# Peptides against a protein of PDB entry 6UG1: the designs that were tried, part 246

Target 1, 304 residues: chain A of PDB entry 6UG1
Amino acid sequence: SNEERKRRKYFHMLYLVCLMVHGFIRNEWINSKRLSRKLSNLVPEKVFELLHPQKDEELPLRSTRKLLDGLKKCMELWQKHWKITKKYDNVGLYMRTWKEIEMSANNKRKFKTLKRSDFLRAVSKGHGDPDISVQGFVAMLRACNVNARLIMSCQPPDFTNMKIDTSLNGNNAYKDMVKYPIFWCEVWDKFSKKWITVDPVNLKTIEQVRLHSKLAPKGVACCERNMLRYVIAYDRKYGCRDVTRRYAQWMNSKVRKRRITKDDFGEKWFRKVITALHHRKRTKIDDYEDQYFFQRDESEGIPD
Target 2, 301 residues: chain A of PDB entry 6UG1 as posed
Amino acid sequence: SNEERKRRKYFHMLYLVCLMVHGFIRNEWINSKRLSRKLSNLVPEKVFELLHPQKDEELPLRSTRKLLDGLKKCMELWQKHWKITKKYDNEGLYMRTWKEIEMSANNKRKFKTLKRSDFLRAVSKGHGDPDISVQGFVAMLRACNVNARLIMSCQPPDFTNMKIDTSLNAYKDMVKYPIFWCEVWDKFSKKWITVDPVNLKTIEQVRLHSKLAPKGVACCERNMLRYVIAYDRKYGCRDVTRRYAQWMNSKVRKRRITKDDFGEKWFRKVITALHHRKRTKIDDYEDQYFFRRDESEGIPD

## One batch from the design tools (peptide; made by RFdiffusion4, then SolubleMPNN)

Design b2_p28_3_s3 (from b2_p28_3, 14 letters changed)
Fold by OpenDDE base, seed 4:
Structure b2_p28_3_s3 (fold): chain B 304 residues (1-304), chain A 28 residues (1-28)
Amino acid sequence: as target 1 above (304 residues)
Amino acid sequence: MEEIEEILELLKTDKEEALKKIQEILNK
């Protein structure tokens, strides 16, 4: 019905706000001065120097290579720190079906809200789920004065799916779900004027995204609980930015159709949500990023 | 997760309280 379509759109919007606020709160928690002092001690001086290379004026690519090597060593140090990777409780922050949302209405499960103190303890001990691990990795890079962003792929229920009974059947559902991350890191490369993508936990990869990302979900089974639609970046200065364009090959032809921003009302609403979560002034880094997004929109073209 | 789950639970039981909590979070 038209009423059920409106209801699903509303629940999608509300769930999206909750996810974006969760990312904001986690981004505040990882700015903890107490945590920063502990995590900086994990990074030896030689690795710190690689994270802060001098500008090579002859070949700026040499400076980028040092930064990439420093980030690789930071991933290795992080793997040594992280002792216990817990499985997600149920589906974590991956996409729920409409049926799961309806059934969870009837089950008043007292979920035990992870307090800030418990999160900081989990990161400090190296015990937690993959999301806590990625968030802790971003905190470690920030403790080393690296301009690192927390990236969140927000997974609200699909308001374009009007099917009632999407029972996700099968024992492999968890493996397919966790094949691609929900949280990762971006690091600003001041030499190339680009963001470097870092997945320290899941794929354990570093990439400079041009047209395609390894972190973009591929295949039907993986996309059931992880649909790339809203990739939100949270920086150390409490900036909030939509960076979906970096990771979406087909932003205009495919991804936009699955977003609330497919119409002018949804675009204006989503801009209000971003503005409410964006607590810093614009910088030249934002100008370089917006120019990159513009060039990516022109290169994709208008879908036929 | 649980703040979302609490908000999602409130969305089912008391939509106004859920919206109020979201608005309180967005206004911080």
Scores: peptide ipSAE 0.034, ipTM 0.735, DockQ to the pose 0.077; fails the geometry check
Fold by OpenDDE base, seed 3:
Structure b2_p28_3_s3 (fold): chain B 304 residues (1-304), chain A 28 residues (1-28)
Amino acid sequence: as target 1 above (304 residues)
Amino acid sequence: MEEIEEILELLKTDKEEALKKIQEILNK
């Protein structure tokens, strides 16, 4: 019905704000000075120097290579720090089906809210789910004065799915769900004027995204709970930016159709949400990023 | 829309209550 379509859009918008707010709060928690002091001690001086290379005036690419090597070593150090990776409770922050949302409304599952103190303890001990691990990795890089962003792929329920039964049947549902991350890191490369993508936990990869990312879900089974639609970046200065364009190969043709921003109302609304979560002034880094997004939009072309 | 605006306002005033409300919504 038209009513059910309106209801699903409403719940999608509500969940999206909730997820974006969750990302904002986690981004604040990882700025903890107490946590920063603990995590900086995990990084040896030699690795710190690689994270902060001098500008090579002859070949700026040499400086980028040092930074990439430093980030690789930080991933290795992080794996040694992290002792226990917990499974997600249920589906974590992956996408729920409409049936699961209707059923959970009836089941007052006392989800124990993870307090800030419990989060900081989990990161410090190296004991938690993959999302806590990624968030802790971003905190470690920030403790080393690296301009690292927390990236969140927000997974609100699919308002474009109008099927009544949306139950997911499959023995490998959890494995397929966790194949791609929901949280990752970006690091600013001041030499190339680009963001470097870092997944320290799931795929354990570093990439310089040009046209597509390895972190973008591929295949039906993994896309059931992880649809690339809203990739939000949270920086150390409480900036909030939509960076979906970086990770979406087909932003205009495919991704836009599955976003609330497909119409003018949804675009204005989503801009209001981003503005409410963006607590810093614009910088030259934002100019370089917007120029990159513009070039990516031009190169994709107008969808037929 | 009111719940969204309330969550956005709670982010400014009480982030812990905002987080709790988010978890309550995400668990529905």
Scores: peptide ipSAE 0.076, ipTM 0.765, DockQ to the pose 0.790
Fold by OpenDDE base, seed 1:
Structure b2_p28_3_s3 (fold): chain B 304 residues (1-304), chain A 28 residues (1-28)
Amino acid sequence: as target 1 above (304 residues)
Amino acid sequence: MEEIEEILELLKTDKEEALKKIQEILNK
């Protein structure tokens, strides 16, 4: 019905804001000075120097290579720090079906809210789910004065799916769900003027994204609970930016159709949400990023 | 829309209550 379409659109918007705010709060928690002091001690001086290379005036690419090597070593150090990776409770922050939402609305599940103190303890001990691990990795890089962003792929329910029963059948549902991350890191490369993508936990990869990312979900089973639609970046200065364009190969042809921003009302609304979560002034880094997104839009072309 | 505005307002005033409301919505 038209009413069910409106209801699903509304619930998608509400859920999206809740996810974006969750990312914002986690981004504040990882700025903890106490956590920063503890995590900086995990990084040896030689690795710190690689994270802060001098500008090579002859070949700036050498400086980028040092940074990439430093980030690789930081991922290895993080794996040594992280002792226990917990499974997600249920589906974590992956996408729920409409049926799961309708069934849970009737069940007042007393979800045990992870408090800030418990999060900081979990990161400090190296014990928690993959999301906590990624968030802790971003905190470690920030402790080393690296301009690292927390990235969140927000997974609100699919308002374009009008099917009543979307029962996900399958023994491998959890494996397919966790195949791609929900949280990852980006690091600013001041030499190339680009964001470097870092997945320290799931795929354990570092990418300089040009046209596509390995972090973008592929295949029907993986896309059931992880659909690339809203990739939000949270920086150390409480900036909030939509970086979906980086990770979406087919932003205009495929991704936009599944976003609230497919219409002018949704675009204006989503801009208000981003603005409410963006607590810093614009910088030259934002200019370079917007220029990159513009070039990516031009290179994709208009969908036929 | 009102619930979204309330959550955004709570983020400014009481982040713990905002987090709790978010978790309640995410777990509905």
Scores: peptide ipSAE 0.057, ipTM 0.752, DockQ to the pose 0.772
Fold by OpenDDE base, seed 5:
Structure b2_p28_3_s3 (fold): chain B 304 residues (1-304), chain A 28 residues (1-28)
Amino acid sequence: as target 1 above (304 residues)
Amino acid sequence: MEEIEEILELLKTDKEEALKKIQEILNK
């Protein structure tokens, strides 16, 4: 019905705000000074130096290579720190079906909210789910004075899916779900003027995204609970930015159709949400990023 | 996750309190 379409759109918007707020809160928690002091001790001086290379005036790419090597070593150090990777409870922050949402509406399950203290303890001990692990990795890089962003792929329920029953086949669902991350890291490369993508936990990869990312879900089964629609970046200064354009090869032709921003109302609304979560002044880094997004938009062209 | 679930649960039981919590978080 038209009413159900409105309900699903509204619930998508609400769930999206909740997810984006969760990302904001986790981004605040990883700025903990106590955690920072502890995590900085995981990084030896030689690795710290690689994270902060001098500018090579002859070949800036050499400086980028040092940074990439430093980030690789940080991923290795993080793997040594992380002792226990817990499975997600249910589906974690992956996309729920409409049926799961309706069923959860009837079950007053007191979800045991992870307190800030428990989160900080989990990161400090190296015990937690993959999301906590990624968030802790971002905290470690920030503790080393690296300009690292927490990236969140927000997975609100698909308001474009008007099927009544969206039950997913259970057995392979978890493996397919966790194949691609929901959280990852970006690191600013001051030499190339680009963000470097780092997945320290899931794919254990570092990439300089050009046209497509390895972190973008591929295949029907993986996309059931992880659709690349809202990739939000949270920086150390409480900046909030939509970085979906980096990871979406087909932003205009495919991704936009599944976003609330497909219409002017949704675009204005989503801009309000981003603005509400963006607590810093614009910087030259934002200018370089916006220029990159513009070039990526022009290069994709108008969808046929 | 749990904050979302709490907010989502609040949105079912007390929509105003849920929105207030969201706003309080957005205004921090």
Scores: peptide ipSAE 0.029, ipTM 0.724, DockQ to the pose 0.082; fails the geometry check

Design b2_p28_3_s4 (from b2_p28_3, 9 letters changed)
Fold by OpenDDE base, seed 4:
Order: structure tokens, then sequence, then C-alpha cells
Structure b2_p28_3_s4 (fold): chain B 304 residues (1-304), chain A 28 residues (1-28)
């Protein structure tokens, strides 16, 4: 019905705000000075130097290669630090079905909220779910004065899916769900003027995204709980940016149709949410990023 | 719409309550 469509759109918007605010709060927590001091001690001087290479004026690519090597070593150091990767409680922050939302509304489950103190302890000990691990990795890079962003792929329920999904009860459902991350890192490469994608936990990969990302979910089973629609970047200065265009090959043809921003009302609303979470002034880094997104939009073209 | 506004307002005034409300919504 038209009413059910409105209801699903509303819940999509509600969950999207909740997820985006969750990411914002976690981004604040990882800026903890106490945590920063502890995590900086995990990074040897030689690795710190690789993270901060001198600019090679002859071949800037050499400086980028040093940064990439430093990030690889940081990922290895992080794996040594992280002792216990917990499974997600239920589906974590992956996408719920409409049936699951309807069923959960009836079940007042007492969930223990993870407090800031518990989060900081979890990161410091290296004990937690993959999201906490990624967030801690971003904190470690920030502790080393790296311009690292926390990236969150927000998974609100699919308001475009009007079917009742009955099918998600398979033994492999969890494996398919966690095949691709919800959280990852981006690092600013000041030499190439690009963001480097780092997944320290799931795929354990470093990528310079051109047209496609390894982090973009592929296949029906993986996309059931992880649809690339809202990739939000949270920086160390409390910037909040939609970076979906980087990771979406088919932003115009496929992704936009599944976003609230498919219409002018949704676009204006989503911009208000971004603005409410964006607490810094624009920088030249944002200009380079917007130029890249523009070029990617032109290169995709208008869907036929 | 009220819950969205409540979350955004709590984010300014009491981030812990905002998080509790979010976790409630995300888990309910």
Amino acid sequence: as target 1 above (304 residues)
Amino acid sequence: MEKIEEILELLKTDKEKALELIEKILRE
C-alpha cells in the first residue's frame, strides 16, 4: 500500500539517522587522548617515519609507496594487538529485514549499551567485535598523527524492497553477512591528493580506489544484509561526508535508486543530517575529494 | 519524525542518552 511505502521510508530514515549518529559517537570516542597515548606506543619509530615520508619531488609515487608500506605495517601491528575478535550480537549493524524489524518491535530485549569506558577498554585490550577493531585501528593511526577517517557503510532497511523476506535462515547467512565490512578506514595521501582505503580486519587490504573497491559487496547472498548505499566518512576533526561515490561503481544507475536521496525531498533531508553531523569548516582536501567525485559521476554518465 | 529530532537533540545535550536511544531503536 501507499501507507506501507511511507512507513518503510520512515523506518529507513530513522535507522539511517541512528546509524549515522552511532558512527559520529564512535568517531568521537576514538579521539580519546588517553587511548591515543596507549595506541601510539604500538607503533615503532621506523613505522611512524614510513607514515610520514618526506615528499619526493622527483617521484611523488615513492612517498605514496612509503605511506602504503607504513599502513601495511600498521595493519600487521594491529593484528598482533587484537587478541579476540567477537562475533556480532545477532546481525550487528548489518541490514535487518522488514520482518526482523516487525518482530523485534514486539520483543523488548534488554541489550547492554556499550559505554565509552567499555569501548576504550575493549580497544586498549584488543577485545571486541570487528567494528570496534576497525575503530581502534583508526584511533591508532590518529595517535600517529595520520589523517585517518572512520568509514561506515550504513545499512538501513531497504525501503525499496516491498517483499517480506523469509529466506535469511541459512547456516552460511552469518558468513555471507560478514564477508564484506561495515566499517573501514581511509587515509589521506597528501602526495597523490587521494584517500587510501584500508580494511585492517575483514579483507586485510589496502586499496587505492579508482573505479571499483574490493569492499563493495558482490553477490546476492552478501547483498542481503550489506547493500552499498550510504558510505559515511568521519574525520578526526568531526567532519562528516558522504563518500558513497568512491565505492559505488554504479551510483547513478543502481545505488541512487535505493537511497532516500533519489528524490529532492530525500536529498534535502539527508543534507540536513550530514550538516548536523559535520562540525568543521571545508578544507582543500574536501575540494580534491569533490573534484574526484565529480569526475567519477561524469565518467559513469546518466543511466539509460 | 519526533524520534529523529529527539536523537539529534540528545546528540547535542546528552550523547550517552542519544546512544541508548539509538541502540534501543537499532535493537528493537
Scores: peptide ipSAE 0.299, ipTM 0.884, DockQ to the pose 0.761
Fold by OpenDDE base, seed 3:
Structure b2_p28_3_s4 (fold): chain B 304 residues (1-304), chain A 28 residues (1-28)
Amino acid sequence: as target 1 above (304 residues)
Amino acid sequence: MEKIEEILELLKTDKEKALELIEKILRE
């Protein structure tokens, strides 16, 4: 019905705001000075120097290679720090089905909210879910003065799915769900003027995304709870940016159709939400990023 | 729309209460 379409659009918007604000709050928590002091001690001087290479004037690529090596070593150090990876409670921040949303409204599960103190303790001990681990990794890089962003793939329920029963059946549902991350890191490369993508926990990969990311979900089963639609970047200065264009190969042809921003009302609304979460002035880094997104839009072409 | 505005307002005034409301909504 038209009413059910409106209802699903509303819940999509509500969940999207909840997820984006969750990311914002976690991004603030990882800026903790107490946590920063603890995590900086995990990074030896030799690795710190690799994270801060001098500009090679002859070959800037040499400086980028040092940074990449430093980031690889930071991932290895992080794996040594992290002792226990908890499974997600239920589906974590992965996408819920409409049936799960309807059933959950009836089941008042007392969820214990993870407090800031509990989060900081979890990161410090190396004990928590994969999202806490990624967030802690971003905190470690920030403790080393690296310009690292927390990236969140927001998974609101699919308002384009108008099926009544959206139950997911299958023994491998959890494995398929966690195959791709919801949280990852980006690091600013001041030499190449690009963001480097870092997944320290799930795929344990570093990439310089050109056209395609390894972090973009592939296959029907993996996309059931992880649809690339809203990739939000939170920086150390409380910037909030939509970086979906980096990770979406088919932004205009496929991804846009599944976003609230498919129409002018949704675009204006989403821009208001981004503006409410963006607490810094524009920088030259944002100019380079916007230029890259523009070039990616031109290269995709207009969908027929 | 009211809950969205409430969350965005709580984010300015009381981030812990905003988080509690969000976690309630996300887990409901």
Scores: peptide ipSAE 0.364, ipTM 0.906, DockQ to the pose 0.771
Fold by OpenDDE base, seed 1:
Structure b2_p28_3_s4 (fold): chain B 304 residues (1-304), chain A 28 residues (1-28)
Amino acid sequence: as target 1 above (304 residues)
Amino acid sequence: MEKIEEILELLKTDKEKALELIEKILRE
């Protein structure tokens, strides 16, 4: 019905704001000075030097290679620090089905909220779910003065799915769900003027994304709970940016139609949400990033 | 729309309450 379409759009918007604000709060928590002091001690001087290479005037690529090597070593150090990866409670921050939303609305479950103190303790001990682990990794890089962003793939319910029953039947439902991350890291490469993608926990990969990312979900089963639609970047200065264009190969043809921003009302609304979460002035880094997004839009072309 | 505005307002005034409300909505 038209009413059900409106309802699903509303819940999509509500969940999207909740997820984006959750990412904002976690990004603030990882800026903890106490946590920073503890996590900086995990990084030896030689690795710190690789994270801060001098500019090679002859071949800037050598400086980027040092940074990439430093980031690889940081992932290895992080794996040694992280002792216990907990499973998500239920589906974590992955996408819920409409049936799950309808069923849960009737069940007032007392959920224990993870407090800031508990989060900081979890990161410090190396105990927690994959999201906490990624967030802690971003905190470690920030503790080493690296310009690292927390990236969140926001998974609101699919308002374009008008099916009543989306029962996810399958023995591997959890494995398919967690195949791709919800949280990852980006690091600014000041030499190449690009963001480097780092997944320290799930795929354990470093990417210089050109056309596609390995972090973009592929296959029907994986896309049931993880659809790349809203990739939000939270920086150390409380910037909030939509970086979906980096990770979406087919932004215009495939992703845009599954976003609230498919119409002018949704675009204006989403811009208001981004503006409410963006607490810093524009920088030259934003200019380079926007130029890259523009080039990616031109390269994709207009969908037929 | 009211709940969205409430979350955004709580984010400015009381981030812990904002988080509690979010976790409630995300888990309900």
Scores: peptide ipSAE 0.260, ipTM 0.867, DockQ to the pose 0.745
Fold by OpenDDE base, seed 5:
Structure b2_p28_3_s4 (fold): chain B 304 residues (1-304), chain A 28 residues (1-28)
Amino acid sequence: as target 1 above (304 residues)
Amino acid sequence: MEKIEEILELLKTDKEKALELIEKILRE
């Protein structure tokens, strides 16, 4: 019905705001000075130097290579720190089906909020789910004065799916769900003027994304709970930016159709949400990023 | 997650309180 379509759109918007706010809160928590002091001690001086290479005036790419090597070593150090990767409770922050949303409406499940103190303890001990682990990795890089962003792929329920949800009861449903991350890191490369993508936990990969990312979900089963639609970046200065264009190969042809921003109302609304979460002034880094997104949009073209 | 669930639960029971909680979270 038209009413059900409106309802699903509303719940999509609601979940999206809640998820984006969750990312914002986690981004604040990882800025903890107490946590920063502990995590900086995980990084030896030699690795710190690689994270802060001198500018090679002859070949800036050499400086980028040092930074990439430093980030690789940081991922290795982080794996040594992280002792226990917990499974997600239920589906974590992956996409819920409409049936699951309706059923959860009836069940007053007391979700136990992870308090800030519990989060900081979890990161400090290296005990938690993959999202906490990624968030802690971003905290470690920030503790080393690296301009690292927390990236969140927001998974609101699919308002474009008007089918009655078949129960995703497949034996591999969890494995397919967690195949691709919801949270990852980006690091600013001041030499190339680009963001470097880092997944320290799931795929354990570093990318300089050009047209395609390994972090973009592929295959029907993986896309059931993880659809690339809203990739939000949270920086150390409480900036909030939509970086979906980096990770979406087919932004205009495929991704836009599944976003609230497919129409002018949704675009204006989503821009208001981003603006409400963006607590810093614009920088030259934002200019370089916007220029990159523009070039990527032109290069994709208008879908026929 | 719990704040989302609290927000989601509040949105079912008290939409104004849910919005207030979202706003509070956005102002924090």
Scores: peptide ipSAE 0.029, ipTM 0.713, DockQ to the pose 0.085; fails the geometry check

